Peptides against a protein of PDB entry 1MQS. Designs and how they scored, part 61

Target 1, 223 residues: chain A of PDB entry 1MQS
Amino acid sequence: ILKMLFLNKDLNNNDNITTITDDIFNQQEIIWKVLILDIKSTATISSVLRVNDLLKAGITVHSLIKQDRSPLPDVPAIYFVSPTKENIDIIVNDLKSDKYSEFYINFTSSLPRNLLEDLAQQVSITGKSDKIKQVYDQYLDFIVTEPELFSLEISNAYLTLNDPKTTEEEITGLCANIADGLFNTVLTINSIPIIRAAKGGPAEIIAEKLGTKLRDFVINTNS

## One batch from the design tools (peptide; aimed at target 1 L116)

Design b2_p29_5_s4 (made by RFdiffusion4, then SolubleMPNN; from b2_p29_5, 19 letters changed)
Fold by OpenDDE base, seed 3:
Structure b2_p29_5_s4 (fold): chain B 223 residues (1-223), chain A 29 residues (1-29)
Amino acid sequence: as target 1 above (223 residues)
Amino acid sequence: QKKKIEEALNKRREKLTEEFKKLVEEYKA
């Protein structure tokens, strides 16, 4: 999220939010930006960042994508919204109207191929594709409740894992889902976890699966 | 390994932008 606010520049992942924002604020001139959110992403941002953090990141104003927004043609915009047809149409309309100087589009989850093609097609017609600087998708299959605490919102995971009636197959399946969620979390925050798990239980299964997914990801990305 | 994974993550993030730009050019033609 912080990377997004700084136009996806590399940041020190070992520092806390305050340290990162302070360092950047002190080292370089602030670039003022507009942040466009939807309901889902608003919740995410609010759970991780404070108002002061946004300010230090150069966010001069933030708004909902569906609300009326004043044009700021000299200000770059960061979109952090769900990958939906509706949001894509709004972004394209904003582009057509020259609402902002530059567009940094960050989808909150994986952008389906059909929507990517739709976005590209619409943008191609506008003749203003040069204003779109970035198109990223995130993997927010979690809810952040505290700055360093998140939930995958897997219903009754604890109960299922601890129910003696639960089969090994069911446990394995659930662990796979948890590992997928954790993997997506890693991608979202761009932070590699230290995997620690108790031996002989579901935690070990999850750790193993997550480790495998991370390794496979590296292999597939570098191939 | 951490560094390698981080590099891979960054690479993936940039990939979508490139794909998008490619598609835009295809639709313009």
Scores: peptide ipSAE 0.527, ipTM 0.866, DockQ to the pose 0.578
OpenDDE base, seeds 1, 2, 4, 5: peptide ipSAE 0.521, 0.527, 0.520, 0.525; ipTM 0.867, 0.872, 0.860, 0.872; seed 2 fails the geometry check

Design b2_p29_6 (made by RFdiffusion4)
Pose (drawn by RFdiffusion4):
Structure b2_p29_6 (pose): chain A 223 residues (1-223), chain P 29 residues (1-29)
Amino acid sequence: as target 1 above (223 residues)
Amino acid sequence: SNVLENYNKIADFENFTYEDNAAEVYLYD
């Protein structure tokens, strides 16, 4: 999350510290930025970061994508928002409106090609595609409550999975999401683990789904 | 499109540890 607040700095290069000392912050000399969150993504940040931490990272203000936000045409913006048609539209609207000097679009989970092309087509007919400095799938779609306790924030799962009423489609979709939440966690750990799961029920489906996802990930790296 | 050119996945730029039999699924009772 902090690396993102630094415009995904230090990326594409060297350094292995973990929570930047102040003397180094003064090495790059950082400038204030607007931070745009949405309902879901605010729940992710406010769980691990205090307001003081945000300022210390150069974040002047933070507001939801849906609020009426007064313009700051000369101030950078970092969007950390869910990969939704609704949000993408607003980024396009803000981009046109010239609400901010720059855009650093950061997606909470992962943006589908479906929507990447959408955002891209809309932005293409603006004379301002140049202002979008970066677009990143951040893979931080979970909440870390305690140091080693995390949640996918998918309430009422045992019910949805065992309710006879539930479709054989709703179940597949739910497992697919849980598979993603785990995938989001696994990428954060930066370790491709061995998947072990109890057979017969949802844990297996999710395991085999996550298995396939992690399998492709390993492939679409080297070959 | 600049949007497509500026698009990235953060995982592309990270280093990963690959365990022996990485991403294999083992089922039990």

Design b2_p29_6_s1 (made by RFdiffusion4, then SolubleMPNN; from b2_p29_6, 11 letters changed)
Fold by OpenDDE base, seed 3:
Structure b2_p29_6_s1 (fold): chain B 223 residues (1-223), chain A 29 residues (1-29)
Amino acid sequence: as target 1 above (223 residues)
Amino acid sequence: SNVLKNYKKLSDFQKFKIEENAAELILYD
């Protein structure tokens, strides 16, 4: 929940809520946000967070999704709501009306494929997909496709890389395939980019493999 | 699927972002 309130940034999960909020509050400028809830998620939030915690997380106002809400076009919004057709329609309507500057959508439970498809379709029609920055559910992360964002379309890559039952051989093979795909992608660019990857995860492994491939390529090309 | 034009689950693929102006490739977990 705290991760959500901080726009799904990496937080030290070993720290208590107070420590996390205090550290962020003291070190960084607070980004003020609107929190939009439903009846179910209100109960969840209330059980874990105090009003002061929300304030420290930069939540200036919280409201129910079905309530009439004033436009705050310069303020980002965090949705934490049930994955229902009704809620999706409301979110899309809020998007159409430019209710907020940015949309961070977090569903309280798994978003079924049919609803994901519905969301994607409606958002695509609005032409305002760039305002949707994140889509998450309880079990899976979602991505918004943007011009600078691409996919290698490797099925179950995330699940495979994050499943503790996956063998090292499987991980190595998959990472190699991903690195190859990225290598080809990078070569389509006029310059070799700086590669950034999260530490401690599969992205780091992929980055290392890709880096090696790129270095080898440069050496072979200059030679 | 044409319907999933804007959104996909990470379970279905690995996402990556290239910022051309910054000459940066970002890999997501």
Scores: peptide ipSAE 0.078, ipTM 0.436, DockQ to the pose 0.115
OpenDDE base, seeds 1, 2, 4, 5: peptide ipSAE 0.063, 0.053, 0.064, 0.057; ipTM 0.434, 0.429, 0.429, 0.439; seed 5 fails the geometry check

Design b2_p29_6_s2 (made by RFdiffusion4, then SolubleMPNN; from b2_p29_6, 9 letters changed)
Fold by OpenDDE base, seed 4:
Structure b2_p29_6_s2 (fold): chain B 223 residues (1-223), chain A 29 residues (1-29)
Amino acid sequence: as target 1 above (223 residues)
Amino acid sequence: SNVLKNYRKLADFQKFTLEENAAELILYD
């Protein structure tokens, strides 16, 4: 939860909530955020954190997702809500209305694939996907850092890779295309990076393919 | 760094991050 409140940044392993919040509060600039909850997540947060803890975590205000909330277009928002169609629709509506500057979406439990696809589709239609900085659940975790973010301009890659109707061959093919794109990107920046990828998904496949390409390139260049 | 600035942000939730200073590429599902 604390990690979520600090935008899923790596925190020092500290079992003491007060200590970790105090350290962060005192040692670094706090990013003020809005926390959006539902009934279930409110109970969860209340069970673990005090109001003062939220404040120290940079939460200036917290509200229920179904509550009438004032727009704060210059303030980032953290959503911590149940993975429901209703909540997704509300988040998308908030996105459409530019209610907040940035959206850090955290689902309280695993988001069903159909709902994930729905979220992705709706967000894509808005044209404001750049405001989605993070989506986290038990199934999906990604973080966007704008300065280092780039696109391969492959349309619907996420949807394709996460559609249950997509065949293994299609996935493999798409991963190969992505790896090619990344390879070209790496060559353009003239630096061979360390590749980090989550295990058990398309990212791993891409990482392996990219790694192979890079190794082959290095060998051929040095020969 | 300048080259990456020319790339457009990903529209879907598959994000690719290249940290030039750290020489790390992070792939997300």
Scores: peptide ipSAE 0.082, ipTM 0.382, DockQ to the pose 0.125
OpenDDE base, seeds 1, 2, 3, 5: peptide ipSAE 0.081, 0.077, 0.072, 0.073; ipTM 0.394, 0.389, 0.392, 0.407; seed 5 fails the geometry check

Design b2_p29_6_s3 (made by RFdiffusion4, then SolubleMPNN; from b2_p29_6, 9 letters changed)
Fold by OpenDDE base, seed 2:
Structure b2_p29_6_s3 (fold): chain B 223 residues (1-223), chain A 29 residues (1-29)
Amino acid sequence: as target 1 above (223 residues)
Amino acid sequence: SNVLEKYHKLSDFQNFTLEENAAEVIFYD
């Protein structure tokens, strides 16, 4: 998240939020930016960062993507929103209207190829592709409630996994979703976890899926 | 084309380092 707020510059991940923000604030000229969120990303950001943290990161204004926003043509914008057609259309409209000076687009989860192509096509038509500085997808499908505790905010996960009426396919699907969320969390923390799970239940399924995802990621990153 | 060239996944920039302070993910029944 902090990396995104600093326009995806390389940051020392071993430092806490306060140390990173203080170091950058003291050593570099602060670049003031607008942060544009949706409902989902607002929850994510709010769970991890305080208003003061945003200010230290150079966020002068933050707003919802669907809200009426005043043009700030001299201010760069960071979008941190869900990868949806609707959000892409809004971003493109903001680009067309010269709402901001630069556009740093960060999607809260993996951006499908078709949506990326749609974004590229629409931006190309505007003739303002030079204003799009970055397009990233993020692995932030979680909410941090406490420094050592996070939630994937999957509604009724426990009930679903423990309901005898739940099908094997539903359980497998839910376990996959949980594993995806955990994987995203691990990537955000930038540390490989020790995975412990009880045998013979959904926890084992999740652990296996997570392990596979992590191994695949490591292999792909090193190749 | 220009937008596609500027697209990067977070995974492309993250090297998974096994740090000594690895988080522990524990699942309970």
Scores: peptide ipSAE 0.027, ipTM 0.302, DockQ to the pose 0.428
OpenDDE base, seeds 1, 3, 4, 5: peptide ipSAE 0.023, 0.019, 0.025, 0.023; ipTM 0.305, 0.314, 0.296, 0.299; seed 3 fails the geometry check

Design b2_p29_6_s4 (made by RFdiffusion4, then SolubleMPNN; from b2_p29_6, 11 letters changed)
Fold by OpenDDE base, seed 1:
Structure b2_p29_6_s4 (fold): chain B 223 residues (1-223), chain A 29 residues (1-29)
Amino acid sequence: as target 1 above (223 residues)
Amino acid sequence: SNVLKNYRNLADFQKFKLEENAAELILYD
């Protein structure tokens, strides 16, 4: 929860909430944010954090997602809400209306694939995907931040990788194509990066393939 | 097929972040 309130930055987890918030408050410029909750997440937040903790985390105002909220176009918003169609529609409407400057979306539980696709589709139609900075749930994390974020322009990669009808050969082929694209990207920076990937999914497969390609390249160039 | 563009479409959730300063490549599903 604290990580979420600090826009999912890495925090030293060994300290008490008060110590963490005090240290950040004293050492870093506080980013003031709006926190949007629903009934369920309100209960969760209230059980863990005090009002003073929210303030120290830079939460200037918090409100329910279904409540009428005043636009704050220069203020980033953190959503911590249930993964429902209703909440997704509200978030998209808030995006359309430019209610906030940036959107950091955190779902309280796993977002079903169909709802994830719905969110993506609706956001894409708005043309304001750049305002969606993060999407997190219990199992998925997405960062959409320029300029370090890029696409290999592979059509329907996500759909292909998550379609149960997709064959292992097709998945392997797609992952190989992605790894090739990433390899070419890495070559442009003239350094070997540390590769981080989520475990248990396509990202891990891609990371392994990329790692192999990089190792082979290094061996061949040093020879 | 190897065209790199800034990510603008959330319809495809395959996202890649390269942090040059940290020499770190982050792969997102």
Scores: peptide ipSAE 0.070, ipTM 0.462, DockQ to the pose 0.115
OpenDDE base, seeds 2, 3, 4, 5: peptide ipSAE 0.057, 0.064, 0.068, 0.061; ipTM 0.388, 0.442, 0.403, 0.414; seeds 2, 3, 5 fail the geometry check

Design b2_p29_7 (made by RFdiffusion4; failed a check: the pose's geometry)
Pose (drawn by RFdiffusion4):
Structure b2_p29_7 (pose): chain A 223 residues (1-223), chain P 29 residues (1-29)
Amino acid sequence: as target 1 above (223 residues)
Amino acid sequence: SSIEEKINELKEEKTEEFKELVEQYQEEE
């Protein structure tokens, strides 16, 4: 999360510290930025970061994508928002409106090509595609409550999974999401683990789904 | 790590892909 608030700096290069000392913060000399969150993404940040931490990272203000936000045409913007048609539209609207000097679009989970092309087509007919400095799938779609306790924030799962009423489609969709939440965690750990799961029920479906996802990930790296 | 590098590359490729799509659509019009 902090690396993102630094425009995904230090990326594409060296350094292995973990929570930047101030003397180094003065090495790059950082400038204030607007931070745009949404309901879901605010729940992710406010769980691990205090307001003081945000300022210390160069974040002047933070507001939701849906609020009426007063313009700051000369101030950078970092969007950390859900990969939704609704949000993408607003990014396009803010982009046109010239609400901010620059855009650093960061997606909470992962943006589908479906929506990447959408955002791209809309932005193409603006004379301002140049202002979008970066677009990143961050893979931080979970909440870390205690140091080693995390949640996918998918309430009422045991019910949805065992309710006879539930469709054989709603179940597949739910497992697919849980498979993603795990995938989002696994990528954060930066370790491709061995999947072990109890057979017979949802844990297996999710295991085999996550298995396939992690399998492709390992492939679409080297070959 | 190698996995971190891969994730980093994906981020780059995403930006590059967005820029390439924007250029392609502009050329079409």

Design b2_p29_7_s1 (made by RFdiffusion4, then SolubleMPNN; from b2_p29_7, 14 letters changed; failed a check: the pose's geometry)
Amino acid sequence: SEIEKALNKQGEDLTKEFKELVEKYKKEL

Design b2_p29_7_s2 (made by RFdiffusion4, then SolubleMPNN; from b2_p29_7, 19 letters changed; failed a check: the pose's geometry)
Amino acid sequence: SEVQKALEKRGEETTKEFKKLVEEFKKKR

Design b2_p29_7_s3 (made by RFdiffusion4, then SolubleMPNN; from b2_p29_7, 15 letters changed)
Fold by OpenDDE base, seed 1:
Structure b2_p29_7_s3 (fold): chain B 223 residues (1-223), chain A 29 residues (1-29)
Amino acid sequence: as target 1 above (223 residues)
Amino acid sequence: SKIQEALNKRGKELTEEFKKLVEEYKKLL
């Protein structure tokens, strides 16, 4: 998250948030920028950063993507939003209206191919593609370099996940438990795996939850 | 960290793919 707030530049210091922000603030001229969020990403940011942290990162103002926002044509914008058609359309509209000087787009999860193509197609029509400096998404494809077999010893997990009578709430709960178990395993082995999951099923839910936990942990450990 | 490196790599790759797609769509206009 901090790296995103600094336009995904390489930060040399593995220090805590305060030290990093102070060092950057003291050593370099702060780049003031707008942070555009949605409801989901607002919760994420709020869980990790304080308002003062945002200010130290050069966020002059933050707003919801669906809110009416005043044009700031001389100010770069960081988008940190869910990869949805609606959000893409809003970003493109903001681009068309020259709402900001530069666009740094960060999706809160993996960007599907169809949405990437839609974004690219719409941007191509605007003739303003040069204003889009970055398109990032959260990493959900994890690579396992050293295969190890282990079990979380969760009883009847396969049966529960594949039973058509299982409710969505039960599936979600079980996926959360699995993700917690995997997270603990990762911490125990002191190695962060690359996560691979099939799309459209419980595996994707688990992967997303695990990814979030790992990212949060890394952020907190480096803080 | 390995994670940060992976994220950076992915971000750069996605940005490049996006730029490539934009150019391809521009050719169709």
Scores: peptide ipSAE 0.518, ipTM 0.897, DockQ to the pose 0.539
OpenDDE base, seeds 2, 3, 4, 5: peptide ipSAE 0.524, 0.518, 0.517, 0.521; ipTM 0.903, 0.893, 0.897, 0.903; seeds 2, 3, 5 fail the geometry check

Design b2_p29_7_s4 (made by RFdiffusion4, then SolubleMPNN; from b2_p29_7, 14 letters changed; failed a check: the pose's geometry)
Amino acid sequence: SKIEEALNKKGEELTKEFKELVEEFKKKR

Design b2_p29_8 (made by RFdiffusion4)
Pose (drawn by RFdiffusion4):
Structure b2_p29_8 (pose): chain A 223 residues (1-223), chain P 29 residues (1-29)
Amino acid sequence: as target 1 above (223 residues)
Amino acid sequence: EINYSEWINNGDRFIKKRNFHEVVEKFKE
């Protein structure tokens, strides 16, 4: 999360510290930025970061994508928002409106090609595609409550999974999401683990789904 | 073929960079 608030700085290069000392902050000399969150993404940040931490990272203001936000045409913007048609539209609208000097679009989970092309087509007919400095799938789609407790914030799962009423489609879709939440966690750990799961029920489906996802990930690296 | 994205390791985790401007150029063509 912090690396993102630094425009995904230090990326594509060296350094292995963990919570930047102030003397180094003064090495790059950082400038204030607007931080745009949405309902879901605010729940992720406010769980691990205090307001003081945000300022210390150069974040002047933070507001939801849906609020009426007064313009700051000369101030950078970092969007950390859900990969939704609704949000993408607003980023396009803000981009046109010239609400901010720059855009650093950061997606909470992962943006589908479906919507990447959408955002791209809309932005293409603006004379301003140049202002979008970066677009990143951050893979932080979970909440970390205590130091080692996390949640996918998918309430009422035992019911949805065992309710006879539930479709054989709703179930597959739910498992697919849980598979993603785990995948989002696993990428944060930076370790491709061995999947072990109890057979017979949802845990297996999710295990085999996550297995396939992690399999492709390992492939689409080297070959 | 257009390279839509690249996987990047920041040392602590994996993130995915979207080659957004390459996709925008496709629609401008």

Design b2_p29_8_s1 (made by RFdiffusion4, then SolubleMPNN; from b2_p29_8, 13 letters changed)
Fold by OpenDDE base, seed 3:
Structure b2_p29_8_s1 (fold): chain B 223 residues (1-223), chain A 29 residues (1-29)
Amino acid sequence: as target 1 above (223 residues)
Amino acid sequence: SIQYSTIINDGKSFIKKYNIHAVIEKYKS
């Protein structure tokens, strides 16, 4: 998340958020930017970052994507929102109105091909494609503790999975994100694992999703 | 053919970067 707030530039590998923000704030000129969120990403940001962290990261203002927002044509914008047609249309409208100077788009989950093409098509019509600086999704932090042991460090994953008020859809979504992170790790190490997971819990859901992804990958690479 | 995305793993983060400008150019032609 911090990497996103610094426009996906390289940061040090320190795991202490406060230390990272302090170092950057004290050592270089801060780039002030707007952070645009939705309901889901607001919860994510709040679970990971303090108000002071946002300030030190150069976030001058943060708003919900569906809220009326004042134009800041000389300020770059970071979008961290769900990959929906609605959000894409709003981003394009913001682009058309020159609401911000630059657009750094980060989707909270995988962007489907059809929506990617829709975004690109709409942007192409505006003639302002130069303002779209980057498009990312599925941002996950992880820490390698041992050569064969790592953590994805998804904030409040345990709390979310064990909260009785959490819906099945939310659990499924979180498990999908975890599976995506694991899948990317597998691709990085270039090894297809044998998957083992405890029965009757989130681990089983994750294992099934990961297994499907791996099988699909193998089929596609062998075709 | 167009490469639509690239997975970025710097040892700390997993990110998928989309080649948005290549896709934009597709619709300009």
Scores: peptide ipSAE 0.547, ipTM 0.914, DockQ to the pose 0.513
OpenDDE base, seeds 1, 2, 4, 5: peptide ipSAE 0.544, 0.519, 0.532, 0.533; ipTM 0.911, 0.900, 0.908, 0.905

Design b2_p29_8_s2 (made by RFdiffusion4, then SolubleMPNN; from b2_p29_8, 14 letters changed)
Fold by OpenDDE base, seed 3:
Structure b2_p29_8_s2 (fold): chain B 223 residues (1-223), chain A 29 residues (1-29)
Amino acid sequence: as target 1 above (223 residues)
Amino acid sequence: SIQEYEIINDGTRYIKKYNIHSVINKYKE
């Protein structure tokens, strides 16, 4: 989170939050930024950082993405929000209106491919793509409940996958997110697993995606 | 071949950095 607040610059990971913020505050000029949050990310930030930490990180103001916000065209903005169509549309609208000088976008979880392409397409027609400086996302958090069982804590995944109204594209997107979460879990374990999945359903899709990610990772790591 | 994203370890977890401009340019005329 701190790294995000400092525009993903290199930080000393051996220091605690207070030491990091103090050192940066005292040693160099702070870049003032706006922090845009949603309900979920607000809770996350509040659990990790104090108000004083935000100030020392150069956050001059923070607001909810759905709230009316005053234009600050000379100030860079950090978005830390859920990867939803609604949030993407708002970000693009903020871009169109020149609400901020630069856009550093950090999604709180994996960004589905369809939304990535939607974001890119919308930005492309604005003529202001140069203002988009960064786009990051995060793998889903997971909880180990048993040595052989863990949860990615994806809300209503079963319902979504079994809802007859859910489109194939939506299923594919969800499967991709699940695969990303599993990938992160595998990296935590520091072992390449043998993948087993039921055939003919979403589990197979997830397995294929995960397999591809693992293979690509191994290749890139060894190259 | 341009890679779409890079996996980065931030010290606590892995995150993805997208090559967003490569994706944006795909839609430019």
Scores: peptide ipSAE 0.543, ipTM 0.913, DockQ to the pose 0.457
OpenDDE base, seeds 1, 2, 4, 5: peptide ipSAE 0.537, 0.522, 0.531, 0.536; ipTM 0.912, 0.907, 0.912, 0.912

Design b2_p29_8_s3 (made by RFdiffusion4, then SolubleMPNN; from b2_p29_8, 16 letters changed)
Fold by OpenDDE base, seed 4:
Parts: sequence; structure tokens; C-alpha cells
Structure b2_p29_8_s3 (fold): chain B 223 residues (1-223), chain A 29 residues (1-29)
Amino acid sequence: as target 1 above (223 residues)
Amino acid sequence: MVQESTLINDGSSYIKKYNIHAVIEKYRE
């Protein structure tokens, strides 16, 4: 999220987002920008960032995508919204109306191919494609609100999940393995986590599998 | 083949970067 707020600039490999101290915010030139959210992303941002954090990131104004927003043609905008047809249409309309100077689009979950094509097609008609600077999606977003980051040390999991040559069966199998690993970890911690996963990608598959395993476990334990 | 997307690991999440301009160019031809 912080990377997104800084326009996904290649942070030097040594800059762990987790080590973004107040000092890093003070040393970087702050580009003032608008943050456009939807209901879901608002909840996400609110859970992770404080108002002061947004200000430090150069967010002058944040608004809901469906709200009437004043044009700021000289201000770049960051969109962090769900990949829906409705949101894409709104973004394109904002582009047509020159609502902002630059568009940095970050979808909260995987962008389906059909919507990608739709976005591209609509933008091509506007003649303002140069204003679109970035398009990202949260392909795999595990919002782990808990401080304990752990690795399952599954070899080549990233490569397998992201290789376009990987079959759906292979992805499903890997997701099952990941879910198993997470399940085992949860059992070790002896707590039932709240599972949050981005929709439309492997994360959702993993979350569903994990949820099922946890539910089954709870039922069997109470039984 | 122009790569239409790249995956970026930001440490906590996997982000896919789309080459939107490459996709847009397909509609201009």
C-alpha cells in the first residue's frame, strides 16, 4: 500500500517497506496527489494507515470513486479500487473530463482480462492514453494484519503461480499446499485467524481452502 | 512478444504491473 502511495517507485531493494521510518518520509520529495477509493479499499486503507500517514505520503485528498469529486487537473490521482466494470467506466469518465493530471490505477484484486481489454479499448477512444501512467492489480494480497510474517518455504511457489504456462491444476495443487501450510501454522499458534484475501486470484483459492479446513477442524474439535 | 504484464513482489504482496499501453496499441491498429 505504501509503495502504491509513492507511485510504485522502485524502492531500492534495501528499503523494506516495513522499515519505512519517519525519516524516509522526510527525505523523499513529496508529490501531492489525490487518492480515490471505494468502500472496500477504504476499509483496507483505514486498517493499515492513519491520517497522518496519508499526509506523509502526499495524499492531500481522499475520496470515494462514486462520490462527486471536484476536478483537480493539475494533480495526479491514485486509484485504489476494485476491478469492476463500474469503476473502470468511472475512471475512463474521469480521464475524459481531465479530472486529474495523471492516473495511477491500482486494482485491489486481480484484473480480469476482459476488463483489462475494456479499459484499454475505452482509453484508446479518448486519445488521452498518455495520462495513464500505471496500471497495477493486487494479484496476491494477503493482508496479514498480524505482525508475524512467516514463510512456508515452498520452493518456486511464486514462479509456479505466476508462470502463464502453469496449468490450473498445478495452481490448484499449489494453493492446496499453501493452505495446508497455513493451516498447520494456525494450529501451532492455537488461534483462529480472520482470513483476508484478494478476490479473483490464487489468494482467494487459498483462503477458501484454508477456511474450509479451519471450519472442519473446529467442527471436529467441538464435536 | 511485448510482455503485457510483470509481477512484482513488494515484500508483503504480489502486484501485477500491466503494460496498458501495449494493450491500448492493439486497438489503434
Scores: peptide ipSAE 0.539, ipTM 0.907, DockQ to the pose 0.413
OpenDDE base, seeds 1, 2, 3, 5: peptide ipSAE 0.505, 0.527, 0.547, 0.535; ipTM 0.895, 0.905, 0.912, 0.907; seed 3 fails the geometry check

Design b2_p29_8_s4 (made by RFdiffusion4, then SolubleMPNN; from b2_p29_8, 14 letters changed)
Fold by OpenDDE base, seed 4:
Structure b2_p29_8_s4 (fold): chain B 223 residues (1-223), chain A 29 residues (1-29)
Amino acid sequence: as target 1 above (223 residues)
Amino acid sequence: SIQESTIINTGSSFIKKYNIHAVIEKYKK
């Protein structure tokens, strides 16, 4: 989140939020920007950051994406919103109307390919693609508790996987996301793990998907 | 092939950076 607020600049990961904000605040050149949120991201930001933290990060104004917002054509905007068609349309409309000087778009979760293409297509039509400076998504959150133990902290993963009302498609999708997260984690550890999973459940599906990804990666990197 | 995205480990999360301009260029006629 802090990285996002500082336009995804390389921040030393070892610094506490307070230290980072203080250091940047002490840097005479605060880039003032607007933060655009939705209901979900508002809750997220509110849980992690204080109003003073936002100010120190250069956030002058924060607003809901669906709220009527005043144009600030000389001010860059950070969007931190859900990857939905509705939000994309609003962002594009904001772009068309020159509501802000620059657009830093951060989606709160993985951006589907179709929506990525939709965003790109719409932006291409506006002729204002130069104002789109960044597009990120929060691909996966994880917590490392121990060097050998980590959690992806996918919301309601266990509940979803064990709810009998959950569709096969939903399960498959969730398993794919988990596998992607694990795959990326493995890449950071620079070791190829032996995958162990319980049989007959989602864990097996995840293991299979992860195994495939790892095999494909090894083949491609050795080629 | 132009890499359209890169996954970045932030230490506490994974974020995906999109090369949005590469995607936009596909639609520029």
Scores: peptide ipSAE 0.563, ipTM 0.921, DockQ to the pose 0.472
OpenDDE base, seeds 1, 2, 3, 5: peptide ipSAE 0.555, 0.554, 0.561, 0.559; ipTM 0.917, 0.918, 0.921, 0.919

